# Peptides against a protein of PDB entry 6JX3, part 62

Target 1, 85 residues: chain A of PDB entry 6JX3
Amino acid sequence: AEFRLRPEISVAQTDYGMVLLDGRSGEYWQLNDTAALIVQRLLDGHSPADVAQFLTSEYEVERTDAERDIAALVTSLKENGMALP

## One batch from the design tools (peptide; made by RFdiffusion4, then SolubleMPNN)

Design b2_p24_1_s2 (from b2_p24_1, 8 letters changed)
Fold by OpenDDE base, seed 4:
Parts: C-alpha cells; structure tokens; sequence
Structure b2_p24_1_s2 (fold): chain B 85 residues (1-85), chain A 24 residues (1-24)
C-alpha cells in the first residue's frame, strides 16, 4: 500500500529538522534525520524494501534492523494520526 | 520556520527510531 500522510498533516523544514504539523490538533512532531529520510523516501514512492536497501548502503545499520525501524516508524506514524492507515 | 524544540513531540520517542551513523 502507498504511504501517505493524513490530509491535516503538513510538512515543514525547521532549524531543528523535519517537522510534521497537525493542522487540527496543533501538535508538532519532530523527526530526526533517519526518520525524516525514511518518510521522505516513502512519500516519494519507494517501497520499504527500497528504503531498507538505501539505509544499509548509506548508514551503519544491518538490513534486519533497518526493516524493523521502518516498520516501527510507519506504525508509529499511523497510530499517532500522521499517516493514513 | 523556527519552532521551540521543547514544544515538539518526538517521533523518535514514539517509534524508537534513532539516528543512524553514516558509513565512512
């Protein structure tokens, strides 16, 4: 399934990194560099497998760990109302 | 955009995804 943000969520770049803004609740969610990279690539249409491969090539992380983190991030974003289910 | 980081919720805390170290 395609990864998408909820319509009330907007993306902003700040001095502290990527932020997701919830226009309804007013919540601001900060993404660290790794999370931001994952989200950006998913939004660009890359599959989780694509993202995992990218991460393992560019960062000191094993494939299994990258896959786990991608899954955890996606789950968290959905559960916290940032991404569509 | 300038935000107060103390007022931000943390995706890292919610997801457990920490920053990776770039490969040399």
Amino acid sequence: as target 1 above (85 residues)
Amino acid sequence: MVLDPAELKSVEEASGVKNYKPRA
Scores: peptide ipSAE 0.630, ipTM 0.873, DockQ to the pose 0.801
Fold by OpenDDE base, seed 5:
Structure b2_p24_1_s2 (fold): chain B 85 residues (1-85), chain A 24 residues (1-24)
Amino acid sequence: as target 1 above (85 residues)
Amino acid sequence: MVLDPAELKSVEEASGVKNYKPRA
């Protein structure tokens, strides 16, 4: 399924990194560089498998670990109201 | 809206996803 942010969520680039802001509640979340990269690639239409392949190529991480982190991130973003289910 | 960095929530803490080290 397509990864999408909820319509009330906006993306901002700050001095502290990528931030997702809920325009309704005012809640905002900071992403570290890895999380930001994952989110950006998913939003660009890459599949989790694509992202895992990219991560293992560019970073010191095993495929299995990358896959788990992507899944954990997506789950967290959904559970915390940033991404659509 | 003014963002206060001291009030930022952490996706890293929520997800457990830490920064990776780039391959040399």
Scores: peptide ipSAE 0.686, ipTM 0.893, DockQ to the pose 0.929
Fold by OpenDDE base, seed 1:
Formats: structure tokens, sequence, C-alpha cells
Structure b2_p24_1_s2 (fold): chain B 85 residues (1-85), chain A 24 residues (1-24)
């Protein structure tokens, strides 16, 4: 399934990192650098497997850990109303 | 856009995803 943000979500780059803004609820969600990188690559059309490979190549992380974090991030973004199911 | 960091929610807290260390 294609990863997409909900229509009411806007992306902002700030001094505090990437932020997702909910235009309807007024909530603001901050992403750390790793989460931002994952989201950016998913939005660009890379699969979770592609992202995991990218992360393990450039960061000190094992494949299993990267896969778990990607899944946890996607789940969190959906549950908190930022990404489409 | 200028945001108040005290009003921000944390995806890290919600997801448990922490920053990785870049490989040397």
Amino acid sequence: as target 1 above (85 residues)
Amino acid sequence: MVLDPAELKSVEEASGVKNYKPRA
C-alpha cells in the first residue's frame, strides 16, 4: 500500500526538525531526523524494504531493528491521524 | 511558520523510533 499523509496534514521544516501540522485539529507533531528520513523516503515511493536497506547501509542499525522501527513509525502516524490507512 | 516547541507532540515518544548514529 502506498504511504500518504492525510489531506489536512502539512509538512514544515523548522529549526526543531520536520513537523507535521494538522490543519483541522491544530495538532503539531515533531519528527526526529531518523523518523523524518523514513517519512521522506516513503513519501517518495520507496517501499519499507527499500527504506530498511537504506537505513542499514548508512546508519549503525541492524536490518531487523530498522524494519521494526519503520513499522512502528507507520503505525504511529496512522493511529495519530497523520497518515492515511 | 514559527512554532512553539512546548506545543509540539513527539513522534519519537509515540512510536519509540530514536535517532540512529551514522556509519563512519
Scores: peptide ipSAE 0.689, ipTM 0.895, DockQ to the pose 0.889
Fold by OpenDDE base, seed 2:
Structure b2_p24_1_s2 (fold): chain B 85 residues (1-85), chain A 24 residues (1-24)
Amino acid sequence: as target 1 above (85 residues)
Amino acid sequence: MVLDPAELKSVEEASGVKNYKPRA
């Protein structure tokens, strides 16, 4: 399924890196560089498999670990109200 | 943009996803 942010979520680039802001609740979440890269590629239409391949090519990480982290990140973003289910 | 780091929630804490080291 396509990865998308909820309509009330906005993206900002800040002094602390990429931030997701919920315009309704006022909650805002900081992403580290790896999480930001994953989210950006997913939003650009790349599949989780595409992202995992990219990560293993550019970073010192195994495919299985990259896939687990992508899944954990997506789950977390959905559970915390940032991404659509 | 400058935010208050004391109010900023952490996706790393929520997801467990840490920064990777770039390949040489």
Scores: peptide ipSAE 0.688, ipTM 0.895, DockQ to the pose 0.820

Design b2_p24_1_s3 (from b2_p24_1, 11 letters changed)
Fold by OpenDDE base, seed 2:
Structure b2_p24_1_s3 (fold): chain B 85 residues (1-85), chain A 24 residues (1-24)
Amino acid sequence: as target 1 above (85 residues)
Amino acid sequence: MELDPAELKSVSEASGVRNLRPRP
């Protein structure tokens, strides 16, 4: 399934880094640099496997840890109402 | 963009994703 944000969610670059804004609730959700990179690549159409390969190539992380972080982040984004199921 | 930090929630903290170090 393709990763997509919910229609009420907007992306912004702020003094706190990348932020997802919920236009309905008014809540702001902050992403650190690694999480932002993952989200950006997923939104660009890269698969989780593509992102994991990218992370292991560019950063000091093992494949299993990269996959875990990607999965945890995607789950959190869906559970907190930012990404579509 | 200026934001009120009291209104910010952290997805990174919720998911446990920490910043990675670039390879040399």
Scores: peptide ipSAE 0.456, ipTM 0.825, DockQ to the pose 0.812
Fold by OpenDDE base, seed 1:
Structure b2_p24_1_s3 (fold): chain B 85 residues (1-85), chain A 24 residues (1-24)
Amino acid sequence: as target 1 above (85 residues)
Amino acid sequence: MELDPAELKSVSEASGVRNLRPRP
């Protein structure tokens, strides 16, 4: 299934970077630049494999570490109620 | 958009994702 945010989640660009707003709870969730880049590419329809290839090409990271970062981020977004299962 | 940083929760810290260094 494609990566999607929950309908109550809004995206904002702020001085603190990319922020996700939960419109029901009022909670604000911050993403650093790397996490924001991963989320943006996933939302654009890139697969985790596509994103891992992008990260290893553009940044000083090993493929295994890129894959782990993507998986950990997706898990956190789902567990904290920001992304759909 | 302006936010109160004290109200922010960090997904990056929760997931362990740190900022990567761009290749030269």
Scores: peptide ipSAE 0.484, ipTM 0.834, DockQ to the pose 0.821
Fold by OpenDDE base, seed 4:
Structure b2_p24_1_s3 (fold): chain B 85 residues (1-85), chain A 24 residues (1-24)
Amino acid sequence: as target 1 above (85 residues)
Amino acid sequence: MELDPAELKSVSEASGVRNLRPRP
């Protein structure tokens, strides 16, 4: 299914990088540069496979490691209430 | 935007996603 943030989540750019804000709890979730890039591309409509291809082309990472990182990040975002299931 | 680092939760650390090095 299409990757989407939950409606109560907003995105902000900060001195510490990309941050997701939960409007209900007030919690701030920090993303490092790689995680932010993954999220941005997913939100733009790229598939996980697209993102993995992008990462392997632009960064020093193997395909299997890129796929693992993407899957782990998506899982964390869903489990922590930031992304829709 | 200014934030207090102590109030941040890290999705990156929770997921194990580390910053990648760009290819030359």
Scores: peptide ipSAE 0.476, ipTM 0.832, DockQ to the pose 0.814
Fold by OpenDDE base, seed 3:
Structure b2_p24_1_s3 (fold): chain B 85 residues (1-85), chain A 24 residues (1-24)
Amino acid sequence: as target 1 above (85 residues)
Amino acid sequence: MELDPAELKSVSEASGVRNLRPRP
């Protein structure tokens, strides 16, 4: 399934890095550089497998750890109301 | 964009995703 943000969520670049804004609650969710990179690639249409391959190629991480990070991030984004189920 | 730091929540902390180190 395609990764998508909920319609009330907007993306902003700030002095603190990439931020997701919930337009209904006004809450701000900060992403560190790695999390931001994952979200950006998913939103660009890359599959989790594509993103894992990218991470292992560019960064000091094993494939299984990259896959776990991606899955954990996606889960958190869904559970905290930022991404669609 | 300017933000109030007191209103920032961290998805990275919630998910446990820490910054990775680039390969040399």
Scores: peptide ipSAE 0.473, ipTM 0.831, DockQ to the pose 0.842

Design b2_p24_1_s4 (from b2_p24_1, 10 letters changed)
Fold by OpenDDE base, seed 1:
Structure b2_p24_1_s4 (fold): chain B 85 residues (1-85), chain A 24 residues (1-24)
Amino acid sequence: as target 1 above (85 residues)
Amino acid sequence: MELDPSKLKSISEASGVKNLTPKP
């Protein structure tokens, strides 16, 4: 299952982190550092399992919590119109 | 296009994803 943004969504890198912009509505969404890291890796083609392994290797987080955060973020991105189902 | 601050939302807040602490 490939993670992809919707065609109207563009990515902007700011001094304060990643922002996703809906070019049609003008709405945009801020990502904190962890969320941005997850999205960047998914867009680069890493699987959720790959990302979970990365997070547990680099950060103080349990595998189960990393997996839950990734799943919650992906779900939210889809539900809020940023990522394709 | 110019961004309208009133249209800014937080996906981190919506998803509940908090910033993680890097390992030393």
Scores: peptide ipSAE 0.589, ipTM 0.876, DockQ to the pose 0.832
Fold by OpenDDE base, seed 5:
Structure b2_p24_1_s4 (fold): chain B 85 residues (1-85), chain A 24 residues (1-24)
Amino acid sequence: as target 1 above (85 residues)
Amino acid sequence: MELDPSKLKSISEASGVKNLTPKP
């Protein structure tokens, strides 16, 4: 299934990196560079497998660790009300 | 855009995702 943000969530770039803004709750969620990269690629339509391959090709990370990071991030985004289930 | 980091929640910390090191 396609990764999508909830309608009330918007993306902003700050001096501290990417943030997700919840227009209803007023919450701001900061992403570090790796998390931002994952989210950007998922929103662009790349599959988790595509993202894992990208991470292992560009960064010092094993495939299993890349897959774990992607899964953990997606889960957290859904659980905290930023991404659609 | 500039936000006060002390007022932000961190999804990176919540998910345990740390910054990766680029390959040389």
Scores: peptide ipSAE 0.588, ipTM 0.886, DockQ to the pose 0.797
Fold by OpenDDE base, seed 4:
Structure b2_p24_1_s4 (fold): chain B 85 residues (1-85), chain A 24 residues (1-24)
Amino acid sequence: as target 1 above (85 residues)
Amino acid sequence: MELDPSKLKSISEASGVKNLTPKP
């Protein structure tokens, strides 16, 4: 399924990187550069497989590690109420 | 927009996703 943020979640850019803000609770989550890159590509409509291919082409990472990072991030985003299931 | 720093969390830490090193 398409990766989507929950409706109450907004994206903001800070001096310290990308954050996802929960407009209801006021909680916001900081993303490091790699996590931000993954989220940006997913929001742009790329599949996790697309993102994994991108990461392995641009960064020193193996495909399996890239896939694991993407899956872990997506899971965390869903579990912490930022992304839709 | 002013954010409350006490509400800041790290999804990178929660997910274990660390910064990758770009290829040369």
Scores: peptide ipSAE 0.590, ipTM 0.881, DockQ to the pose 0.849
Fold by OpenDDE base, seed 2:
Structure b2_p24_1_s4 (fold): chain B 85 residues (1-85), chain A 24 residues (1-24)
Amino acid sequence: as target 1 above (85 residues)
Amino acid sequence: MELDPSKLKSISEASGVKNLTPKP
């Protein structure tokens, strides 16, 4: 399934890093560098498997940990109203 | 863009995703 942000969510690059802005609730959500990288690749159309492969290739992380981070982030983005189900 | 960090929530903290260390 395609990863997509909800229509009311916009992306901003700030002095503090990547931020997702909810135009309805007014909430602001900051992403660290790793989370931002994952979101950017998912939005570009890469699968979670693609992202996991990328992370293990470029960073000191095990495949299982990369997969867990991706899944946890996607879940949190959906639960907090930023990503579509 | 400048934002007030005291008004920001952290999805990284919510998800438990920590910054990874780049390979050499």
Scores: peptide ipSAE 0.576, ipTM 0.883, DockQ to the pose 0.807

Design b2_p24_2_s1 (from b2_p24_2, 7 letters changed)
Fold by OpenDDE base, seed 2:
Structure b2_p24_2_s1 (fold): chain B 85 residues (1-85), chain A 24 residues (1-24)
Amino acid sequence: as target 1 above (85 residues)
Amino acid sequence: KKPYVRPSIAPAPASLQPIIESLL
């Protein structure tokens, strides 16, 4: 399944990191650097497996932990109405 | 390899809203 943001979500790149704005609710969400990296790669068409491989190659994280963290982030983005189901 | 920080999202503080809106 392709990862996509909902149409009402705008992305801003700020000095404070990536921010997502829900144009309907007015809610603003900040992503830390790792979350922003994951979202950027997913939006570029990389699979969660691709992202996990990237994380393990660049950072001190185990594959299983990376996969869990990616899945949890995606779930959070969907639950908070930022990503499409 | 770089130190790993787990991904997180958080509500952006209201003080950032004008700045963010100016960048959209």
Scores: peptide ipSAE 0.651, ipTM 0.900, DockQ to the pose 0.741
Fold by OpenDDE base, seed 1:
Structure b2_p24_2_s1 (fold): chain B 85 residues (1-85), chain A 24 residues (1-24)
Amino acid sequence: as target 1 above (85 residues)
Amino acid sequence: KKPYVRPSIAPAPASLQPIIESLL
């Protein structure tokens, strides 16, 4: 399934990293650099497997850890109302 | 390869919200 942000979510790039605004709740969420990188690649149409491969090629992380972290991030984004199911 | 930091999300501090909102 395609990764997409909910329509009420606005994105800003700041000196504090990627920030998401929920236009319905008024809540602001901050992503660290790794989370922002993952989200950007997913929004570009890369699969979680593609992102895991990218992370292991660029960073000191094992494939299993990358896959776990991507899955956990996606779950959090959905649970916090930022990403569509 | 670069050092790896696990991905993280958190509520943005309220003090930054006016600045962030101006960028949206």
Scores: peptide ipSAE 0.651, ipTM 0.900, DockQ to the pose 0.732
Fold by OpenDDE base, seed 5:
Structure b2_p24_2_s1 (fold): chain B 85 residues (1-85), chain A 24 residues (1-24)
Amino acid sequence: as target 1 above (85 residues)
Amino acid sequence: KKPYVRPSIAPAPASLQPIIESLL
């Protein structure tokens, strides 16, 4: 299914990286560069498989590790109320 | 290829909040 942020989540680009704001709770979450890259590509319509391929082509990471890390990030974003189920 | 850092999320420092809000 398509990756989407919850409607109350806003994205800000800062010198410190991507930040997500929950407009209802007031909580701010900072993403490191890898997490931001993954989220940006997913929001652009790339599949997790596309993102894994991109990571393995650009970074010193194996496909299995990339897939695991993408899945874990997506799960965390959903469980923490940032992404839609 | 570039060194790989695993993805992570963390609560943003409170000091960034005014700056972040100004960008929204």
Scores: peptide ipSAE 0.651, ipTM 0.900, DockQ to the pose 0.759
Fold by OpenDDE base, seed 4:
Formats: sequence, structure tokens, C-alpha cells
Structure b2_p24_2_s1 (fold): chain B 85 residues (1-85), chain A 24 residues (1-24)
Amino acid sequence: as target 1 above (85 residues)
Amino acid sequence: KKPYVRPSIAPAPASLQPIIESLL
């Protein structure tokens, strides 16, 4: 399934990293560098498998750990109302 | 390869809100 942010979510790039604003609730969410990287690649059309491959090529992480972390992040973004189900 | 840090999200500090708002 295609990864997309909900319409009410705005993205800002700051010196403190990527921030997501929920225009309805007024909540601000800060992503660390890894989360921001994952989200950016997913939004660019890369699959979770693509992102896992990218992470293992660039970082000291095993494939299974990368896949788990990506899945957990995606789930969190959906459950927190930032990404579409 | 670079050191790996697990992805995380957290509520942004309230003090950043005016700055973030100005960038939107």
C-alpha cells in the first residue's frame, strides 16, 4: 500500500529535524533523523523493503532490525493520525 | 557504515511551536 500523510498534516524542516504539524489538533511531532529519512523515502515512493535495503547499506543495522523499525514507525504514524491507513 | 539510531517520534517542545509555525 502507498504511504501517505493525512491531509491535515504539514511538514516542516527545522534545525531540530523534521517536524509534523497536525492542523486539526494543533499537535507538533518531532522526528529524529532516522525517522525523517524513512518518511522522506516512503513519501518519495520507495517501498518499506527499499528503505530497509537503503538503511542496511548506509548504517550499521541488520536487515531484520531495519524492517522491524520501519514497520513500527509506520504503525505509529498511522495510529497517531499522521499517516493514512 | 554510519552508526544506527532507531527511528523515533516525540511531541515537539512547546518552545519550538512559534518557530515551526513561522516556517510553515
Scores: peptide ipSAE 0.653, ipTM 0.901, DockQ to the pose 0.751

Design b2_p24_2_s2 (from b2_p24_2, 8 letters changed)
Fold by OpenDDE base, seed 5:
Structure b2_p24_2_s2 (fold): chain B 85 residues (1-85), chain A 24 residues (1-24)
Amino acid sequence: as target 1 above (85 residues)
Amino acid sequence: RRPYVRPSISPAPASLQPIIESLL
């Protein structure tokens, strides 16, 4: 399944990290570095499996933990109205 | 391999709003 942001969501790169703006509600959400990395790779067309492999290769994280964290982030982005279901 | 920090999202502080708006 293709990961996509909702059309009203804008992405900004700041010195404080990636920020998502909801153009309808006016709410701003800040992503930490790991979340930003995951979102960037998903938006570039990488699968969650690709991202998990990338994380385990670059960081001190086990595959199962990476998969769990990616899934939880995607769920949060959908539930908070930032990503399409 | 580098230390791992779990992904997180949080409401951005209002102080970032002018900066973000200038980047749009």
Scores: peptide ipSAE 0.649, ipTM 0.903, DockQ to the pose 0.761
Fold by OpenDDE base, seed 1:
Structure b2_p24_2_s2 (fold): chain B 85 residues (1-85), chain A 24 residues (1-24)
Amino acid sequence: as target 1 above (85 residues)
Amino acid sequence: RRPYVRPSISPAPASLQPIIESLL
C-alpha cells in the first residue's frame, strides 16, 4: 500500500530535523535524521524494501535490522495518527 | 558506509512551537 501522511498533518523542516504538526490535536512530533530519511523516501514512492536496500548500502546496518526499523517506524507513525493505515 | 542510528519519533518540545508555526 502507498505510504501517506494523514491530511491533517503538516510537515516542517527545521534545524532540529523534520517536524510533524497534527492540525486537529495541536500535537507536534519530531523525527530524527534516520526517521526523516525513511519518511521522505516512502513519500517519494519507494517501497519499504527499496528503503531497506538504500539504508544497507549507505549505512552500517544489516538488511534484517533495517527492515525491522522501517516497519517499527511505520507502525509508530500510524499509531500516533500521523500516517494513514 | 556511515554509522547507523535507529529511527525515532518523539514529541517536539513546546519551545519549538513558535518556530515550527512560522515555517508552516
Scores: peptide ipSAE 0.649, ipTM 0.902, DockQ to the pose 0.754
Fold by OpenDDE base, seed 2:
Structure b2_p24_2_s2 (fold): chain B 85 residues (1-85), chain A 24 residues (1-24)
Amino acid sequence: as target 1 above (85 residues)
Amino acid sequence: RRPYVRPSISPAPASLQPIIESLL
């Protein structure tokens, strides 16, 4: 399934990194650079597998670790009400 | 290849809210 943010979520690029705002709750969430990269690529239509390949190619991370981290981030974003299930 | 940092998400400090909202 495609990765999508919930309609009430706004994205901002700040000096402190990528930030997601929940317009309903007023909660703000910061993403570090890696998380922002993953989210941006997913939103651009890349699959988790694509993102994992990208990470392993560009960064000192093993495929299994990249896959784990992507999955965990996606889960967190869904659980925190930022991403659609 | 670059050093890898695990992805993280955290609550943004409340002090940043005015700045963030100005960028939306």
Scores: peptide ipSAE 0.650, ipTM 0.903, DockQ to the pose 0.744
Fold by OpenDDE base, seed 3:
Structure b2_p24_2_s2 (fold): chain B 85 residues (1-85), chain A 24 residues (1-24)
Amino acid sequence: as target 1 above (85 residues)
Amino acid sequence: RRPYVRPSISPAPASLQPIIESLL
Protein backbone atom coordinates (compact mmCIF):
# COMPACT_ATOMS: atom_id res chain seq x y z
CA ALA B 1 0.00 0.00 0.00
CA GLU B 2 1.28 3.43 -0.98
CA PHE B 3 1.94 5.94 1.80
CA ARG B 4 0.07 9.18 1.13
CA LEU B 5 -0.79 12.29 3.07
CA ARG B 6 -4.40 13.36 3.27
CA PRO B 7 -5.27 16.01 0.68
CA GLU B 8 -5.90 18.68 3.32
CA ILE B 9 -2.39 18.25 4.75
CA SER B 10 0.32 20.69 3.74
CA VAL B 11 4.03 20.29 4.38
CA ALA B 12 6.35 23.09 5.46
CA GLN B 13 10.08 23.04 6.01
CA THR B 14 11.15 25.18 8.96
CA ASP B 15 14.30 25.79 10.96
CA TYR B 16 12.68 23.57 13.59
CA GLY B 17 12.12 20.72 11.13
CA MET B 18 9.25 19.43 9.03
CA VAL B 19 5.78 20.66 9.96
CA LEU B 20 2.43 19.30 8.79
CA LEU B 21 -0.63 21.56 8.70
CA ASP B 22 -4.21 20.36 8.50
CA GLY B 23 -5.97 22.95 6.36
CA ARG B 24 -9.38 21.99 7.70
CA SER B 25 -8.81 21.87 11.45
CA GLY B 26 -5.91 24.30 11.64
CA GLU B 27 -3.91 21.80 13.68
CA TYR B 28 -0.23 21.56 12.97
CA TRP B 29 2.38 19.01 13.98
CA GLN B 30 6.14 19.04 14.07
CA LEU B 31 8.29 16.05 13.19
CA ASN B 32 11.73 15.44 14.60
CA ASP B 33 14.55 14.77 12.18
CA THR B 34 14.11 10.99 12.15
CA ALA B 35 10.36 11.22 11.57
CA ALA B 36 10.87 13.75 8.79
CA LEU B 37 13.44 11.51 7.14
CA ILE B 38 11.10 8.52 7.24
CA VAL B 39 8.15 10.50 5.89
CA GLN B 40 10.23 12.01 3.10
CA ARG B 41 11.48 8.61 1.98
CA LEU B 42 8.00 7.08 2.10
CA LEU B 43 6.58 9.96 0.08
CA ASP B 44 9.39 9.43 -2.42
CA GLY B 45 8.10 5.91 -2.97
CA HIS B 46 10.40 3.86 -0.78
CA SER B 47 8.81 0.95 1.05
CA PRO B 48 8.97 0.61 4.84
CA ALA B 49 11.48 -2.18 4.26
CA ASP B 50 13.61 0.17 2.17
CA VAL B 51 13.48 2.77 4.91
CA ALA B 52 14.41 0.23 7.58
CA GLN B 53 17.41 -0.85 5.55
CA PHE B 54 18.44 2.77 5.13
CA LEU B 55 18.12 3.48 8.85
CA THR B 56 20.14 0.45 9.92
CA SER B 57 22.91 1.32 7.49
CA GLU B 58 23.15 4.97 8.52
CA TYR B 59 22.23 4.92 12.21
CA GLU B 60 22.93 2.92 15.35
CA VAL B 61 19.66 1.00 15.25
CA GLU B 62 18.79 -2.66 14.83
CA ARG B 63 16.53 -3.80 12.01
CA THR B 64 13.71 -4.89 14.29
CA ASP B 65 13.74 -1.56 16.13
CA ALA B 66 13.80 0.40 12.88
CA GLU B 67 10.84 -1.57 11.52
CA ARG B 68 8.89 -1.05 14.74
CA ASP B 69 9.61 2.67 14.79
CA ILE B 70 8.57 3.11 11.16
CA ALA B 71 5.34 1.20 11.71
CA ALA B 72 4.56 3.18 14.86
CA LEU B 73 5.15 6.48 13.08
CA VAL B 74 2.92 5.53 10.16
CA THR B 75 0.20 4.47 12.58
CA SER B 76 0.47 7.77 14.45
CA LEU B 77 0.26 9.77 11.23
CA LYS B 78 -2.88 7.89 10.23
CA GLU B 79 -4.46 8.18 13.68
CA ASN B 80 -3.79 11.91 13.83
CA GLY B 81 -5.42 12.42 10.44
CA MET B 82 -2.27 13.27 8.53
CA ALA B 83 -1.87 10.14 6.40
CA LEU B 84 -4.50 8.23 4.45
CA PRO B 85 -5.43 4.80 5.84
CA ARG A 1 26.87 4.78 11.85
CA ARG A 2 25.35 7.80 13.58
CA PRO A 3 23.47 7.97 16.90
CA TYR A 4 19.82 7.07 16.45
CA VAL A 5 16.87 9.05 17.79
CA ARG A 6 13.44 7.47 17.59
CA PRO A 7 10.93 9.24 15.34
CA SER A 8 8.56 11.61 17.07
CA ILE A 9 5.62 13.83 16.21
CA SER A 10 4.16 16.49 18.47
CA PRO A 11 1.87 19.49 18.30
CA ALA A 12 3.78 22.43 16.88
CA PRO A 13 4.12 25.39 19.23
CA ALA A 14 1.59 28.16 18.69
CA SER A 15 4.36 30.70 18.26
CA LEU A 16 5.28 29.08 14.95
CA GLN A 17 1.81 29.38 13.41
CA PRO A 18 2.32 32.67 11.56
CA ILE A 19 5.66 31.50 10.20
CA ILE A 20 4.33 28.10 9.15
CA GLU A 21 1.29 29.55 7.42
CA SER A 22 3.44 32.07 5.57
CA LEU A 23 5.43 29.19 4.10
CA LEU A 24 2.35 27.40 2.74
Scores: peptide ipSAE 0.651, ipTM 0.903, DockQ to the pose 0.801

Design b2_p24_2_s3 (from b2_p24_2 with K6R E15S Q17R M20V D21E)
Fold by OpenDDE base, seed 3:
Structure b2_p24_2_s3 (fold): chain B 85 residues (1-85), chain A 24 residues (1-24)
Amino acid sequence: as target 1 above (85 residues)
Amino acid sequence: KKPYVRPSISPAPASLRPVVEALL
């Protein structure tokens, strides 16, 4: 399924990294560099498998750990009301 | 390969609010 942010979520690129704003609640969320990279690739249309392959090719991480971290991030974004289910 | 840091999200500090508002 396609990864999408909820309509009320705005993305800001700051000198401190990617920030997500919930326009309804007014809450701001900061993503670290790895999370921002994952979100950007997912929004660009890459699958979680594509992102995992990218991470393992570029970073000192095992495939299973990359897949786990991607899944956990996606779950957090959905549970925090930032991504569509 | 580059060192890997696990992804994380956290509440943004209040100091970023005016920065973000200026970009939106």
Scores: peptide ipSAE 0.680, ipTM 0.908, DockQ to the pose 0.765
Fold by OpenDDE base, seed 5:
Structure b2_p24_2_s3 (fold): chain B 85 residues (1-85), chain A 24 residues (1-24)
Amino acid sequence: as target 1 above (85 residues)
Amino acid sequence: KKPYVRPSISPAPASLRPVVEALL
């Protein structure tokens, strides 16, 4: 299914990287470069498989590790109320 | 290829709040 953020989540691009703001709780979350890259590509409509391929082509990471890291990030975003189920 | 760093999310430092608010 399509990856989407919850409607109360805003994305800000700062000099320090991507920040997510929960407009209801007031919580601010900072993403490191890898997390931001994954989220941006998913929001642009790329599949997790597309993102894994991108990571393995650009970075020193194996496909299995990339897939696990993408899945774990998506799960965290959903469980913490930032992404839609 | 570039060095790989595993993805992470953490609470943003309070100092970023004014910056983010200005971008909204």
Scores: peptide ipSAE 0.678, ipTM 0.908, DockQ to the pose 0.755
Fold by OpenDDE base, seed 2:
Structure b2_p24_2_s3 (fold): chain B 85 residues (1-85), chain A 24 residues (1-24)
Amino acid sequence: as target 1 above (85 residues)
Amino acid sequence: KKPYVRPSISPAPASLRPVVEALL
């Protein structure tokens, strides 16, 4: 399934990293560099598998760990009302 | 390869709010 942010979510690229803001709740969320990278690639249309491959090629991480971390992040974004189900 | 840091999301500090607003 395609990864998408909810309509009320705005993305800001700050010097402190990617920030997501919920225009309805007023909540602001910071993403660390890895999370921002994952979100950016998913939004660009890359699959979780693509992202995992990218992470393992660029970083010292095993495929299974990358896949788990991607899945956990996506779940968190959905649970926190930032990403569409 | 670069050191890997697990992805994380956290509440943004209040001090970032004006910064973000300025970028919208």
Scores: peptide ipSAE 0.677, ipTM 0.907, DockQ to the pose 0.746
Fold by OpenDDE base, seed 1:
Structure b2_p24_2_s3 (fold): chain B 85 residues (1-85), chain A 24 residues (1-24)
Amino acid sequence: as target 1 above (85 residues)
Amino acid sequence: KKPYVRPSISPAPASLRPVVEALL
């Protein structure tokens, strides 16, 4: 399924990293650099598998760990109301 | 390859709210 942010979510690029604003709740969420990178690639249409391949090629991380971390991030984004199910 | 840091999300500090608002 396509990864998409909820329509009420606004994205800001700050010197402190990517920040997501929930226009309904008023909650502000900060993403670290790795999370921001993953989100950007998913929004660009890359699959989680594509992102895992990218991470293992660029960073000192094993495929299994990359896949785990991507899945956990996506789950968190959905649970916190930032991404569509 | 670059050092890897696990992805994380967290509540943004209140001090960032004016900064973000100015960018939206």
Scores: peptide ipSAE 0.680, ipTM 0.907, DockQ to the pose 0.753

